# Ledger of designs, part 23: peptides against a protein of PDB entry 6FBK

Target 1, 90 residues: chain A of PDB entry 6FBK
Amino acid sequence: EDTGVRVELAEEDHGRKSTIALRLWVEDPKKLKGKPKDNGAIEFTFDLEKETPDEVAQEMIESGFFHESDVKIVAKSIRDRVALIQWRRE

## One batch from the design tools (peptide; made by RFdiffusion4, then SolubleMPNN)

Design b2_p14_6_s4 (from b2_p14_6, 6 letters changed)
Fold by OpenDDE base, seed 5:
Structure b2_p14_6_s4 (fold): chain B 90 residues (1-90), chain A 14 residues (1-14)
Amino acid sequence: as target 1 above (90 residues)
Amino acid sequence: KKKKKFKVSKEIPK
């Protein structure tokens, strides 16, 4: 399902580290229940072994990037990209 | 956990 939120690698992944650099931004704000406070791309690291998409999404909400009602859609966006990256590493 | 650091880019990737 298209979440309207896009997540991509911020740098090339060579499958060496347990951490990856990601970039997240809103492509279709209509898919979100609330209005994101920023229209830019959010860059962050994601630890494939220690972090979860849901927890990272929660921190984004706490940081004020998205409305609390959109935590699940943001988490799904991260999860889907992370899964894809992990599949490519296989 | 440590609070995550988020960097905001004003330019959206093409």
Scores: peptide ipSAE 0.652, ipTM 0.879, DockQ to the pose 0.861
Fold by OpenDDE base, seed 1:
Formats: sequence, C-alpha cells, structure tokens
Structure b2_p14_6_s4 (fold): chain B 90 residues (1-90), chain A 14 residues (1-14)
Amino acid sequence: as target 1 above (90 residues)
Amino acid sequence: KKKKKFKVSKEIPK
C-alpha cells in the first residue's frame, strides 16, 4: 500500500556498516490522518541491528512531526525502505 | 533513553 510517505537513502550504502542514513518526507499528505507540521525532509540514521521502524516512528511522533494516529504508516514507510536495502545487501 | 536526533531540511529531494 502507498503510504504517501517517502523514505530514501541520504547516503550511498555499501553494505559495510550496520547503520544507514535515511531521509523521510511526505509525498502525499492525503494518505495521512493528521496533517504534518513541517513540509521538509527529516534526516536520521537507522541502526539495522538495534533499532526498529516502529520505535523510530514513535520517536518522530514524540518529536511532533506526525500525529499519533499515523505512527503505523510512518513505521511501514521506514520498514519498506529498510527491507529493500536489506534485500539489496544480500 | 537518549532522544533520537532528527535533522529537518527544507529541501525535498525529487
């Protein structure tokens, strides 16, 4: 399902470390239940071994980037990109 | 737990 949230690598991934740099932004705000406060891109690192998409999404909610009702779609967006990156590493 | 660091950029990639 199209979440309306786009997640991309902020840096090239060579598959050498457990952390990746990601960039997340809203591409289709109609897919969100709440309206995000900012219209920019959120840059962050993701530890493939220590962090989970759900936890990171929760952190974004707590930071005020998204409404609590949208935690699942944000998490899914991150998960989908992370999974793709993991598949490419194999 | 230490709060995760997020950087906001006004530029949205294509």
Scores: peptide ipSAE 0.652, ipTM 0.879, DockQ to the pose 0.875
Fold by OpenDDE base, seed 4:
Structure b2_p14_6_s4 (fold): chain B 90 residues (1-90), chain A 14 residues (1-14)
Amino acid sequence: as target 1 above (90 residues)
Amino acid sequence: KKKKKFKVSKEIPK
């Protein structure tokens, strides 16, 4: 499922750290129920051992980046990218 | 708890 939210590596991943640098932005706004306040990309680190996509998504909502109704699709977008990165590490 | 840091970039990959 295309969430309309893209997540990419902000830095090259050498598979050495438990943390990765990510960049998240809205590619298709119509797939979101709410309208993000900013149209830019959100840069953040993701700890593969300590954090979960759902938790990070919730923090983004709390920060005002997305509507509360979009927490699940934001989480999914992060999850999908993280999964790809982890699979590439194996 | 510690608030996660988010940085907004105006640079959007195309």
Scores: peptide ipSAE 0.651, ipTM 0.880, DockQ to the pose 0.816
Fold by OpenDDE base, seed 2:
Structure b2_p14_6_s4 (fold): chain B 90 residues (1-90), chain A 14 residues (1-14)
Amino acid sequence: as target 1 above (90 residues)
Amino acid sequence: KKKKKFKVSKEIPK
């Protein structure tokens, strides 16, 4: 499902590390309940072993990037990309 | 636990 939030690798993934660099930005604001403050991309690392999309999304909310009502949409966006990356690794 | 760091880049072209 199209969440309106795009997540891509910020760095090439060689499948060597348990961490990946991601970039997240809003493509379709209409899909979100809240209004994003910035239209820039959020760059962050994601630990495939220790972190979960939901927890990372929650931290983004706490940081003020998104409204609390959009936590699940953000989490799904991260989850979907992470899944794709993992599928490509194996 | 340590707070996650987020970096905001420039606006993505539309």
Scores: peptide ipSAE 0.651, ipTM 0.880, DockQ to the pose 0.693

Design b2_p14_7_s2 (from b2_p14_7, 5 letters changed)
Fold by OpenDDE base, seed 1:
Structure b2_p14_7_s2 (fold): chain B 90 residues (1-90), chain A 14 residues (1-14)
Amino acid sequence: as target 1 above (90 residues)
Amino acid sequence: SKFKGEFKVLPKPP
């Protein structure tokens, strides 16, 4: 499913460390219920062993990047990319 | 948990 939110690796993944750098940005704002405040790409580290997409999405909302009504769509976008990365590592 | 400062805002990729 196209969430309208894109998540990509911000670094080359060699599949060796549990922490990866990700970059997240909105491609289709029509798919969001709220309006994001910034028009940039959010770069952050993600610990594949300790963090969850839902918790990171919640932290982004608490930081003011997205409306609370969009927590699930943001989480899904992160989850989908993380799943692909993990599958590629296997 | 991440604070706002742990999120780096950059220009969108082309």
Scores: peptide ipSAE 0.546, ipTM 0.878, DockQ to the pose 0.621
Fold by OpenDDE base, seed 5:
Structure b2_p14_7_s2 (fold): chain B 90 residues (1-90), chain A 14 residues (1-14)
Amino acid sequence: as target 1 above (90 residues)
Amino acid sequence: SKFKGEFKVLPKPP
């Protein structure tokens, strides 16, 4: 599924810690709440043991980045990247 | 907030 939301590693992953730095951006400006800014993607840490994609996506909406209707798309994009990172660690 | 930076619209990465 092409969600239009992209998530990548913001650091090199050596598989040694439970937290990872991620970077998120979108291809469609209509997905942004308010006026889009073009001076960087959203960077954040994700705790592989304590956090879930749904909770992090909801926190992004509460921070004003996205419309409420896009929470599941954002969560899925985070989930897909996290799953890939975990697979590569095994 | 644990989030930093501003949201950027980008094309699909290569």
Scores: peptide ipSAE 0.168, ipTM 0.738, DockQ to the pose 0.168; fails the geometry check
Fold by OpenDDE base, seed 4:
Structure b2_p14_7_s2 (fold): chain B 90 residues (1-90), chain A 14 residues (1-14)
Amino acid sequence: as target 1 above (90 residues)
Amino acid sequence: SKFKGEFKVLPKPP
């Protein structure tokens, strides 16, 4: 499904580290809390061994980036991108 | 094309 939440690599992945830099943005600015700047994105590191998409998404909600009701779509978007990255590493 | 814009670094709570 199209969640409207986009996640991509914020750095080139050489498959050497367990941590990767990701960039997340939304197609609908209403999905963001606060006053996000135009064309703003959230950049964050993701530990492939220690973190889960659900935990990171929940952390983003707690940090005030997204509404509580959007935690699942944020988690799914992160999961889908991480899965793709993991597949490419194999 | 890869997205370009201002990036808000996500803070990591302890």
Scores: peptide ipSAE 0.106, ipTM 0.658, DockQ to the pose 0.114
Fold by OpenDDE base, seed 3:
Structure b2_p14_7_s2 (fold): chain B 90 residues (1-90), chain A 14 residues (1-14)
Amino acid sequence: as target 1 above (90 residues)
Amino acid sequence: SKFKGEFKVLPKPP
């Protein structure tokens, strides 16, 4: 499913750490809260063992990056990338 | 390709 939210690795993953650096951005800037002048991305560390996509997404909404209605698509995008990373680590 | 532009680093959780 194309959520319009992109999540990628912000570093090369060698499968050695439980934490990974991620970068998240929206394809349509209109989906960003706060009327950004131009496209922006959010960089963050994600703990593969302790954190969940839903909690991280909720934190982003509470921080004012996205609208409340977009919490699930943000969470899904993070989940999909995390799942792929974990799959590649097998 | 990778997005390059303005980056905002998420604050650490409280």
Scores: peptide ipSAE 0.087, ipTM 0.654, DockQ to the pose 0.115

Design b2_p14_7_s3 (from b2_p14_7, 4 letters changed)
Fold by OpenDDE base, seed 5:
Structure b2_p14_7_s3 (fold): chain B 90 residues (1-90), chain A 14 residues (1-14)
Amino acid sequence: as target 1 above (90 residues)
Amino acid sequence: SKFKGKFIVTPKPE
């Protein structure tokens, strides 16, 4: 599913750390219900053992990056990328 | 803020 939100590795992943650096940005704003605050890319670390995509998405909304109605779209975007990264590590 | 420094905004990649 195309969420309109793109998530990619911000750093090369050697599969040695429990954390990964991610970069997230809006590619198709029409897919979102609200209008994002910023038009840049959000860079952050994601702890594969301690964090969940939904929690991080909620934190982004609380930080003012996205409208609350788009929490699930943002969470899915993070989840899909994280899953792919984890699969490649195996 | 408990999220201070967690999210850093940068220009979108080309």
Scores: peptide ipSAE 0.667, ipTM 0.885, DockQ to the pose 0.569
Fold by OpenDDE base, seed 1:
Structure b2_p14_7_s3 (fold): chain B 90 residues (1-90), chain A 14 residues (1-14)
Amino acid sequence: as target 1 above (90 residues)
Amino acid sequence: SKFKGKFIVTPKPE
């Protein structure tokens, strides 16, 4: 499913660290219920062992990047990318 | 913010 939110690796993943650098940005704002805070890309580290997409999405909402009504779509975008990365590591 | 430093805004890559 196209969430309208893109999530990509911000650095090459060699599959050795439990943390990965990600970059998240909106490609199709029509998919969101609210209006994103800015027009940039959000870079952050994601701990594959300790963090969940939903929790990180909630943190982004709390930081003001997205409207609370979009927490699930943001979480899904992160989840989908993280899943792909994990599958590639296997 | 409790998340200071966690999220860094950069230009979109595309």
Scores: peptide ipSAE 0.665, ipTM 0.885, DockQ to the pose 0.551
Fold by OpenDDE base, seed 2:
Structure b2_p14_7_s3 (fold): chain B 90 residues (1-90), chain A 14 residues (1-14)
Amino acid sequence: as target 1 above (90 residues)
Amino acid sequence: SKFKGKFIVTPKPE
């Protein structure tokens, strides 16, 4: 499902590291319950072994990037991309 | 913030 939030690799993934560089931004703001606090792209490192999409989404909420009501769609966006990356690594 | 430095805001890609 289209969450309106796009997550892409910020760098090419060669499947060698347990961490990946991601870039997340709002592509369709009307999909969000709240208005995004920023109109840029959020870049961050995601540890495939230590972090979860839900936890990172929560951190983004706590950092003020999104409204708390949108934590699940943000988490889903991250999850979908991470899953895709992991599937491609196999 | 306890997440200082974790998130970096950049311009949206095209």
Scores: peptide ipSAE 0.660, ipTM 0.882, DockQ to the pose 0.574
Fold by OpenDDE base, seed 4:
Structure b2_p14_7_s3 (fold): chain B 90 residues (1-90), chain A 14 residues (1-14)
Amino acid sequence: as target 1 above (90 residues)
Amino acid sequence: SKFKGKFIVTPKPE
């Protein structure tokens, strides 16, 4: 399912570190229940061993980037990209 | 912010 939220690598991944740099932004705002305050891309490091998409999504909500009602859609966006990256590493 | 420094906002690549 298209979440309307895009997540991409912010840097080339050589599959050597347990962390990856990601960039997340809204492509289709009508897919979200709330209206994000920022219209930019959020860059962050994701630890493949220590973090989960749900936890990071919750942190984004607490930081004010997204409405509480959109935590699951944001988490899914991160999860889908992370899974794809993990598969490419294998 | 509790997560100061973790999230950095940049221009959308679109």
Scores: peptide ipSAE 0.664, ipTM 0.885, DockQ to the pose 0.540

Design b2_p14_7_s4 (from b2_p14_7, 4 letters changed)
Fold by OpenDDE base, seed 1:
Structure b2_p14_7_s4 (fold): chain B 90 residues (1-90), chain A 14 residues (1-14)
Amino acid sequence: as target 1 above (90 residues)
Amino acid sequence: SKFKGKFVVTPKPP
């Protein structure tokens, strides 16, 4: 599903660490109430063992990056990328 | 909890 949010690795993944660096872009602002910035992304680390996409998304909302109604969209975007990374590692 | 991430200026990947 196209969420209008793109999540990519911010570093090369050698499949060794439980933590990964991610970047999140808003590709389609029509799908989000959050206001994207030009040439910008949200960069963050994600602990594959300790964190969940929902928790991280909620933190983004609480910090004002996105509207409350977009939490599931953000969470799904992170989840989809994380799952893809995990599949590549296996 | 406070989000640890930050906004960075970087071009979107193709």
Scores: peptide ipSAE 0.641, ipTM 0.909, DockQ to the pose 0.417
Fold by OpenDDE base, seed 3:
Structure b2_p14_7_s4 (fold): chain B 90 residues (1-90), chain A 14 residues (1-14)
Amino acid sequence: as target 1 above (90 residues)
Amino acid sequence: SKFKGKFVVTPKPP
């Protein structure tokens, strides 16, 4: 489903590392209480073996990037992209 | 722990 949050690879993935670089944009700010600035993205690394989308999303909320009510939306957006990346690696 | 990511100015890909 369209969460209104877009997560993309910030680097080319050759399927050889456990860590990946990601960027997160808010595409539909009307549906989210929290949003980055215009033309802005959140850039971060994600460890495919050690980290979870829920924990990373929670850290983003605690750091003030998003409203508490958007934590599950953010987590789902990260999860969906990570799943696609892992599926492509198989 | 605190999130280690950062805000960057970059256009969205098509």
Scores: peptide ipSAE 0.634, ipTM 0.907, DockQ to the pose 0.422
Fold by OpenDDE base, seed 4:
Structure b2_p14_7_s4 (fold): chain B 90 residues (1-90), chain A 14 residues (1-14)
Amino acid sequence: as target 1 above (90 residues)
Amino acid sequence: SKFKGKFVVTPKPP
């Protein structure tokens, strides 16, 4: 599924830490109701043991990064990338 | 709780 949101590693992952650095870009402003800035991304750490994509997405919405209608799109984008990272660690 | 992330200026990956 193309969510219109791209999540990538912001650092090289050696699979040793439970925390990873991520960057989130809005690729399709037609699907997201947020206001992405030009050449901008949201950079954040994600704790693979303590955090969930839904909780992080909800905090992004509460902080005004996205409209509440986009919470599941954001959460899915984070989840999909996190899953890929975890699979590469195996 | 407020989100701990921050906005950064960086080009989008290809």
Scores: peptide ipSAE 0.640, ipTM 0.909, DockQ to the pose 0.407
Fold by OpenDDE base, seed 2:
Structure b2_p14_7_s4 (fold): chain B 90 residues (1-90), chain A 14 residues (1-14)
Amino acid sequence: as target 1 above (90 residues)
Amino acid sequence: SKFKGKFVVTPKPP
């Protein structure tokens, strides 16, 4: 599913750490409410052992990055990328 | 808690 959000690694992943650096872009404003900033991305670390995509997405909402109605879309975008990263680590 | 991430100015990847 294309969420209109792109999540990428912000660093090379050697599969050695439990934390990874991610960047998130809004690519399709039709699929996500809110206003993307010009040439802007959200950069954040994600703990593969301790955090969940839903928790991180909720924190983004509370911090004003996205509308409440988009929390599940954001969470899914993070989850999908994390799943791919974990797949590559296997 | 407050989100630990930050907004950065960076071009979108290709």
Scores: peptide ipSAE 0.633, ipTM 0.908, DockQ to the pose 0.417

Design b2_p14_8_s2 (from b2_p14_8, 5 letters changed)
Fold by OpenDDE base, seed 5:
Structure b2_p14_8_s2 (fold): chain B 90 residues (1-90), chain A 14 residues (1-14)
Amino acid sequence: as target 1 above (90 residues)
Amino acid sequence: PIVTEKRVFRVTPL
């Protein structure tokens, strides 16, 4: 599924630590219900063992990056990338 | 960076 939001590793993953650096940006704004307040790439760390995509997405909303109506699409974008990373680690 | 009680976000140009 194409969410219009792209999430990539901001660092090489050697599978050694639970925290990873991610980079997130809007690829197709038409897929979002709201208008993103920034047109840059958002970089953040994500703990694969302790954190959830939904929580991080909600924090992005609270920080003003996205409209509240887009929390789920943002969360899915993070989730999909995290899943791929975890699968590659296996 | 944009800092909240729980998270730090760094915004960079595309």
Scores: peptide ipSAE 0.632, ipTM 0.865, DockQ to the pose 0.788
Fold by OpenDDE base, seed 1:
Structure b2_p14_8_s2 (fold): chain B 90 residues (1-90), chain A 14 residues (1-14)
Amino acid sequence: as target 1 above (90 residues)
Amino acid sequence: PIVTEKRVFRVTPL
């Protein structure tokens, strides 16, 4: 499923640390129910061992980046990318 | 950066 939200590594992953740098942005705004606050790329760190996509998505909502009705689609976009990163590490 | 209770977000132009 295409979420319309793109998430990529903001750094090269050598599989040496549990924390990774991610970059997230809206590629297709029509997929979102609300209108994003801005049209920039959001960069953040993600701990593969301690954090979850749902928690990060919720924090983005609380920061005002997305409407609360889009929390699940944002979480899915992060989850999908994190899964790919984990698969590449193994 | 935008700081929440436990997270820092940095916004950059596309």
Scores: peptide ipSAE 0.630, ipTM 0.864, DockQ to the pose 0.790
Fold by OpenDDE base, seed 2:
Structure b2_p14_8_s2 (fold): chain B 90 residues (1-90), chain A 14 residues (1-14)
Amino acid sequence: as target 1 above (90 residues)
Amino acid sequence: PIVTEKRVFRVTPL
């Protein structure tokens, strides 16, 4: 489903490291319950072996990027991208 | 960058 949140690789993935650089931004704010304070692209690293989309999403909420009510949609966006990346690594 | 106790976020203009 279209979460309205876009997540892309912020670097080329050579499939060598367990960590990847991601870029996340709001593409369709209508899909979110809250209103993000900033409309920039959020870049961060994600450890494919140790971290979970839910944990990262929660940290984004704590940092003030999104409203707590949108934690699941943000997590889903990250999860979906991570799944695609892992699929391409096969 | 915006730093939390365990994560760093870099925000850039779209």
Scores: peptide ipSAE 0.631, ipTM 0.865, DockQ to the pose 0.801
Fold by OpenDDE base, seed 4:
Structure b2_p14_8_s2 (fold): chain B 90 residues (1-90), chain A 14 residues (1-14)
Amino acid sequence: as target 1 above (90 residues)
Amino acid sequence: PIVTEKRVFRVTPL
């Protein structure tokens, strides 16, 4: 499903460490229920072994980037990218 | 950067 939220690697992934750098931004705001506070790209690190998309999404909500009603769609966007990265590593 | 306890988010223009 197209979440309207795009997530990409912010750096090359050599598959050598559990942490990756990601960049997330709203590509289609119509997919979101709330209006995102910013229209820039959000960069952050993600630990493939210790963290979950839901946790990171919740932290983004707490930081004010997205409305609480969009936590699941944000989490899904992160999950989808993380899964793709994981599959490429295997 | 925006820090939420342990999480750091850096926002950059698209």
Scores: peptide ipSAE 0.630, ipTM 0.864, DockQ to the pose 0.786

Design b2_p14_8_s3 (from b2_p14_8, 5 letters changed)
Fold by OpenDDE base, seed 2:
Structure b2_p14_8_s3 (fold): chain B 90 residues (1-90), chain A 14 residues (1-14)
Amino acid sequence: as target 1 above (90 residues)
Amino acid sequence: MIETEKRVFRVTPL
C-alpha cells in the first residue's frame, strides 16, 4: 500500500547493529490529511529492538512534522520499511 | 505523550 511517505535507509545496513539510520520524506502529499510543514527529508535513528513505528511517528507529530491525523500513515510507512529491513536481515 | 528521551530529528534537503 502506497502511503505517500517514503522511508529509506540513510546508511548501508550490514545487519550488525540493532540501531539503523532512516530517512523519511513525503513523496505524495495528497495521501496525507494534513500538510507537512517541511519539504525535506527527516533523518533519525531507529532501534529495532526497543522502538516501535507508532511511537516514533507520534514523536514526529509532537515535533511538528506531521498533523496528528496522519500518525497512522506515518507509522505504517516506517513499519513497512522496518519490516523489509528485518526480513532482509534473516 | 511519550515518556522517553527527546528524539533527535535532522531535516535535510531532498
Scores: peptide ipSAE 0.656, ipTM 0.879, DockQ to the pose 0.451
Fold by OpenDDE base, seed 4:
Structure b2_p14_8_s3 (fold): chain B 90 residues (1-90), chain A 14 residues (1-14)
Amino acid sequence: as target 1 above (90 residues)
Amino acid sequence: MIETEKRVFRVTPL
């Protein structure tokens, strides 16, 4: 499903460490229930072993980047990218 | 009580 939120690697992944740098931004704001605070790309580190997309999405909400009603769509966008990265690592 | 560390988010222009 197209969430309207895009997530990409912010660094080259050599598959050597459990942490990866991600870059997230809104590509289609019409897909969101609320209005995002900024129109920039949000970069952050994600621990593939210890963290979950839902937790990170919630932290973005608490930081004011997105409406609470959009936590699941943000989490899904992260989850889908993380899954792809993990599949590529095998 | 355990307090979680604040996550660092860096915003860059598109």
Scores: peptide ipSAE 0.655, ipTM 0.879, DockQ to the pose 0.428
Fold by OpenDDE base, seed 1:
Structure b2_p14_8_s3 (fold): chain B 90 residues (1-90), chain A 14 residues (1-14)
Amino acid sequence: as target 1 above (90 residues)
Amino acid sequence: MIETEKRVFRVTPL
């Protein structure tokens, strides 16, 4: 599913550490129910062992980046990228 | 569950 939210590695992943640097931005705003406040890229670290896409997405909502109605689509975008990264590590 | 510390988000222009 194309969430309209793109998530990419902000740094090259060598598969050595549990944390990864991610960059997230809206590619297709029509996919979101709300309107994001900014049109920039959000950079953050994600711990593959301790954190979940849903929790990180919720933190983005609480920070005001997205509307609460879009928490699941944001979480899915993170989850899809994280899964891809993990698959590539294996 | 993730840490209770406030997550750092850095916003950069596209």
Scores: peptide ipSAE 0.652, ipTM 0.877, DockQ to the pose 0.456
Fold by OpenDDE base, seed 3:
Parts: structure tokens; C-alpha cells; sequence
Structure b2_p14_8_s3 (fold): chain B 90 residues (1-90), chain A 14 residues (1-14)
């Protein structure tokens, strides 16, 4: 499903590291319950072995990027991209 | 409770 939140690799993935650089931004704010405070692209590192989309999404909420009611949709956006990246590595 | 390092987020214009 289209979450309205886009997540892409911020760097080329050669499948060598457990960490990847991601870039996340809102494409369709109507899909969110709250209004995001920032309207830019959020870049961050994600550890495929140690971290989870839900934890990272929660950290974004705590940092004030999104409303708490949107934690699941943000997490799903990250999860879907991470899953795709992992599938390509196999 | 485990204290974790604050995650670094870099925001750039779209």
C-alpha cells in the first residue's frame, strides 16, 4: 500500500555492510493523521542486523518529525524499503 | 533500562 511516505537508499548498496544510508520524505501528507513539522528529506543510517523500523520510527516521533499517531505508517514505509533491499541482497 | 545514543537525523531540502 502507498503510505504517502517515500524511503530510498541515500547511497549505492553493494551488499557488503550491515548498515545502509536511507532518505525519507513525505510525498502525500493526506495519508498522515498529523502534520509533519519539517518538509525536507530525513537522512539516517540503518543497521540491518541491530535495528528495527518500529524503533527508528519511534525515534523520529520523539525527535518531533511526526505525530505519535503516525508512528506505524512511518515504520511501515521504512520496513517496506528495508525488506526490498534485503530481498535484492539474496 | 538501557540508555541508547541519540540517533542522528540530517534534514535536507527536497
Amino acid sequence: as target 1 above (90 residues)
Amino acid sequence: MIETEKRVFRVTPL
Scores: peptide ipSAE 0.655, ipTM 0.879, DockQ to the pose 0.432

Design b2_p14_8_s4 (from b2_p14_8 with E1P K10I F14L)
Fold by OpenDDE base, seed 1:
Structure b2_p14_8_s4 (fold): chain B 90 residues (1-90), chain A 14 residues (1-14)
Amino acid sequence: as target 1 above (90 residues)
Amino acid sequence: PIKTEKRTFIVTPL
């Protein structure tokens, strides 16, 4: 499913670290129920072994980046990218 | 950067 939220690696992944840098931004705002406060790319570090997409999404909501009604769509966007990265590491 | 109790977010213009 196209979430309208894009997530990409913010660094080259050599598959050696447990942490990765990600960049997230809204590509299709019509997919979101609320209106994002900022119209920029959000960069953050994600620990592939310790963290979950849902936790990060919730932290973004708490920081005011997205409306609470969009927490699941944001989490899915992160989850899908993380899964892809993990698959490429295999 | 925007910091929470456990995470830092860096926002840049598109």
Scores: peptide ipSAE 0.649, ipTM 0.879, DockQ to the pose 0.838
Fold by OpenDDE base, seed 5:
Structure b2_p14_8_s4 (fold): chain B 90 residues (1-90), chain A 14 residues (1-14)
Amino acid sequence: as target 1 above (90 residues)
Amino acid sequence: PIKTEKRTFIVTPL
């Protein structure tokens, strides 16, 4: 599924750390219900063992990056990338 | 960077 939100590793993953650096940006704004406040790439750390995509998405909304109606689509974008990274680590 | 009580976000131009 194409969420219109792109999430990529902001660093090379050696599979040793619990935390990774991710970069997130809007690739297709038409997929979002609201209008993003900014038009840049958002970089953040994510703990693969302790954190959830939904929590991070909520924090992004609280920080004003996205409309509250888009929390789930943002969370899914993060989830899909995290799942892929975890799969590659196996 | 944009800091919250829980997380830091770094925004860069596309």
Scores: peptide ipSAE 0.650, ipTM 0.879, DockQ to the pose 0.827
Fold by OpenDDE base, seed 3:
Structure b2_p14_8_s4 (fold): chain B 90 residues (1-90), chain A 14 residues (1-14)
Amino acid sequence: as target 1 above (90 residues)
Amino acid sequence: PIKTEKRTFIVTPL
């Protein structure tokens, strides 16, 4: 499912460490229930072993990047990319 | 960068 939120690796992944750099941005704003205040690319680190997409999404909401009603769609976008990265590490 | 107690977010224009 296209969430309208895009997440990509911000660095090359050689599968050597559990921490990766990700970049997230809104590609299709009409997919979101709320209207993001800003439209930039958000870069952050993600620990594949210790953190969860929902946790990061919650922090983004608390930081004011997205409306609370969009927490699940944001989390899904992160989850989908993380899953893809982990599948490629097989 | 937008820094919270738990996480740092680096934001740049698209």
Scores: peptide ipSAE 0.651, ipTM 0.879, DockQ to the pose 0.839
Fold by OpenDDE base, seed 4:
Structure b2_p14_8_s4 (fold): chain B 90 residues (1-90), chain A 14 residues (1-14)
Amino acid sequence: as target 1 above (90 residues)
Amino acid sequence: PIKTEKRTFIVTPL
């Protein structure tokens, strides 16, 4: 399902480390229940072995990027991209 | 950058 939130690699992934750089931004704001504070791209690192999409999404909410009602959609967008990256690695 | 107690977010214009 299209979450309206896009997540892409912010760097080339050579599959050598568990930490990757991701970039996340709103592509279709209509899919979100709340209104994002700004419309920029958020870059962050994600540890494939230690972190979960839900944890990162929650941190984004706490940082004020998204409304709490959108935590799951944000988490899903991260999860879907992470899964794709992992599948490409294996 | 916006920093939480454990994570850093770098925001750039689209």
Scores: peptide ipSAE 0.651, ipTM 0.879, DockQ to the pose 0.823

